Peptides against a protein of PDB entry 4XPM. Designs and how they scored, part 63

Target 1, 160 residues: chain A of PDB entry 4XPM
Amino acid sequence: VMLHSKNVKGFLENTLKPYDLHSVDFKTSSLQSSMIITATNGGILSYATSNNDVPKNSINEINSVNNLKMMSLLIKDKWSEDENDTEEQHSNSCYPVEIDSFKTKIYTYEMEDLHTCVAQIPNSDLLLLFIAEGSFPYGLLVIKIERAMRELTDLFGYKL
Target 2, 67 residues: chain B of PDB entry 4XPM
Amino acid sequence: DIKGTIAFDTHGNVIESTGVGSQRIEDIGDLSKVTLDAEGFAQVQGDSLLVHLYKRNDITLAVYTSA

## One batch from the design tools (peptide; aimed at target 2 I59)

Design b2_p30_8_s4 (made by RFdiffusion4, then SolubleMPNN; from b2_p30_8, 20 letters changed)
Fold by OpenDDE base, seed 3:
Structure b2_p30_8_s4 (fold): chain B 160 residues (1-160), chain C 67 residues (1-67), chain A 30 residues (1-30)
Amino acid sequence: as target 1 above (160 residues)
Amino acid sequence: as target 2 above (67 residues)
Amino acid sequence: MKFPEEDLDEFLREGLEAIAARAAAEAAAA
């Protein structure tokens, strides 16, 4: 089975849903954004955002898209630096994980007042990126992105 | 009677927090160092609250009670 | 980091029950 662009967009939109833990009285907000970007240039291949109140083709929409482009590039740059830094890979902001025998890392980054996490899709040139409000706990964000990556097996090994 | 909860991972990052636990995130540093028994349990007496600990699959659950 | 196979909410539920059971057992042993 192959993932098409339409399927990826729908997948990302689904990841925006909040985490609702009924066993305890805890519920998060929706993710602000969910993206798949290139590890090479930080270019956005697909994205979803919970902020859909902006009129289409408006200047505000253009600004919001440009903001996402900026954030994706900044996070890609930070990720690239950390991938070449042994010390950063051993910090509490780096989670080595294994999915279906593929090894990857999940990084958490503070972006102004936002909580973000990014992970390389195993053996690929792609990164999965979640952007959430500051109230979204990092530990839960890591779990969320790890679970999401397990559903992207069609993108494992994807090379540009 | 549960007064609050904190769940956290091996990196000390919060997974969830409720009740008084939301106001005691700083406890994670000390709670992460507590020695658990063979079944993954421990209890730590705090200032006025008792903290019950359970760890499995690298996730620690802390439950705050009055006694 | 080893993530549980089960749903996180289910893990938390089981944890709460386990803690309650342990507390009750320890109280009874006193």
Scores: peptide ipSAE 0.663, ipTM 0.930, DockQ to the pose 0.815
OpenDDE base, seeds 1, 2, 4, 5: peptide ipSAE 0.664, 0.661, 0.662, 0.662; ipTM 0.930, 0.930, 0.929, 0.929; seed 1 fails the geometry check

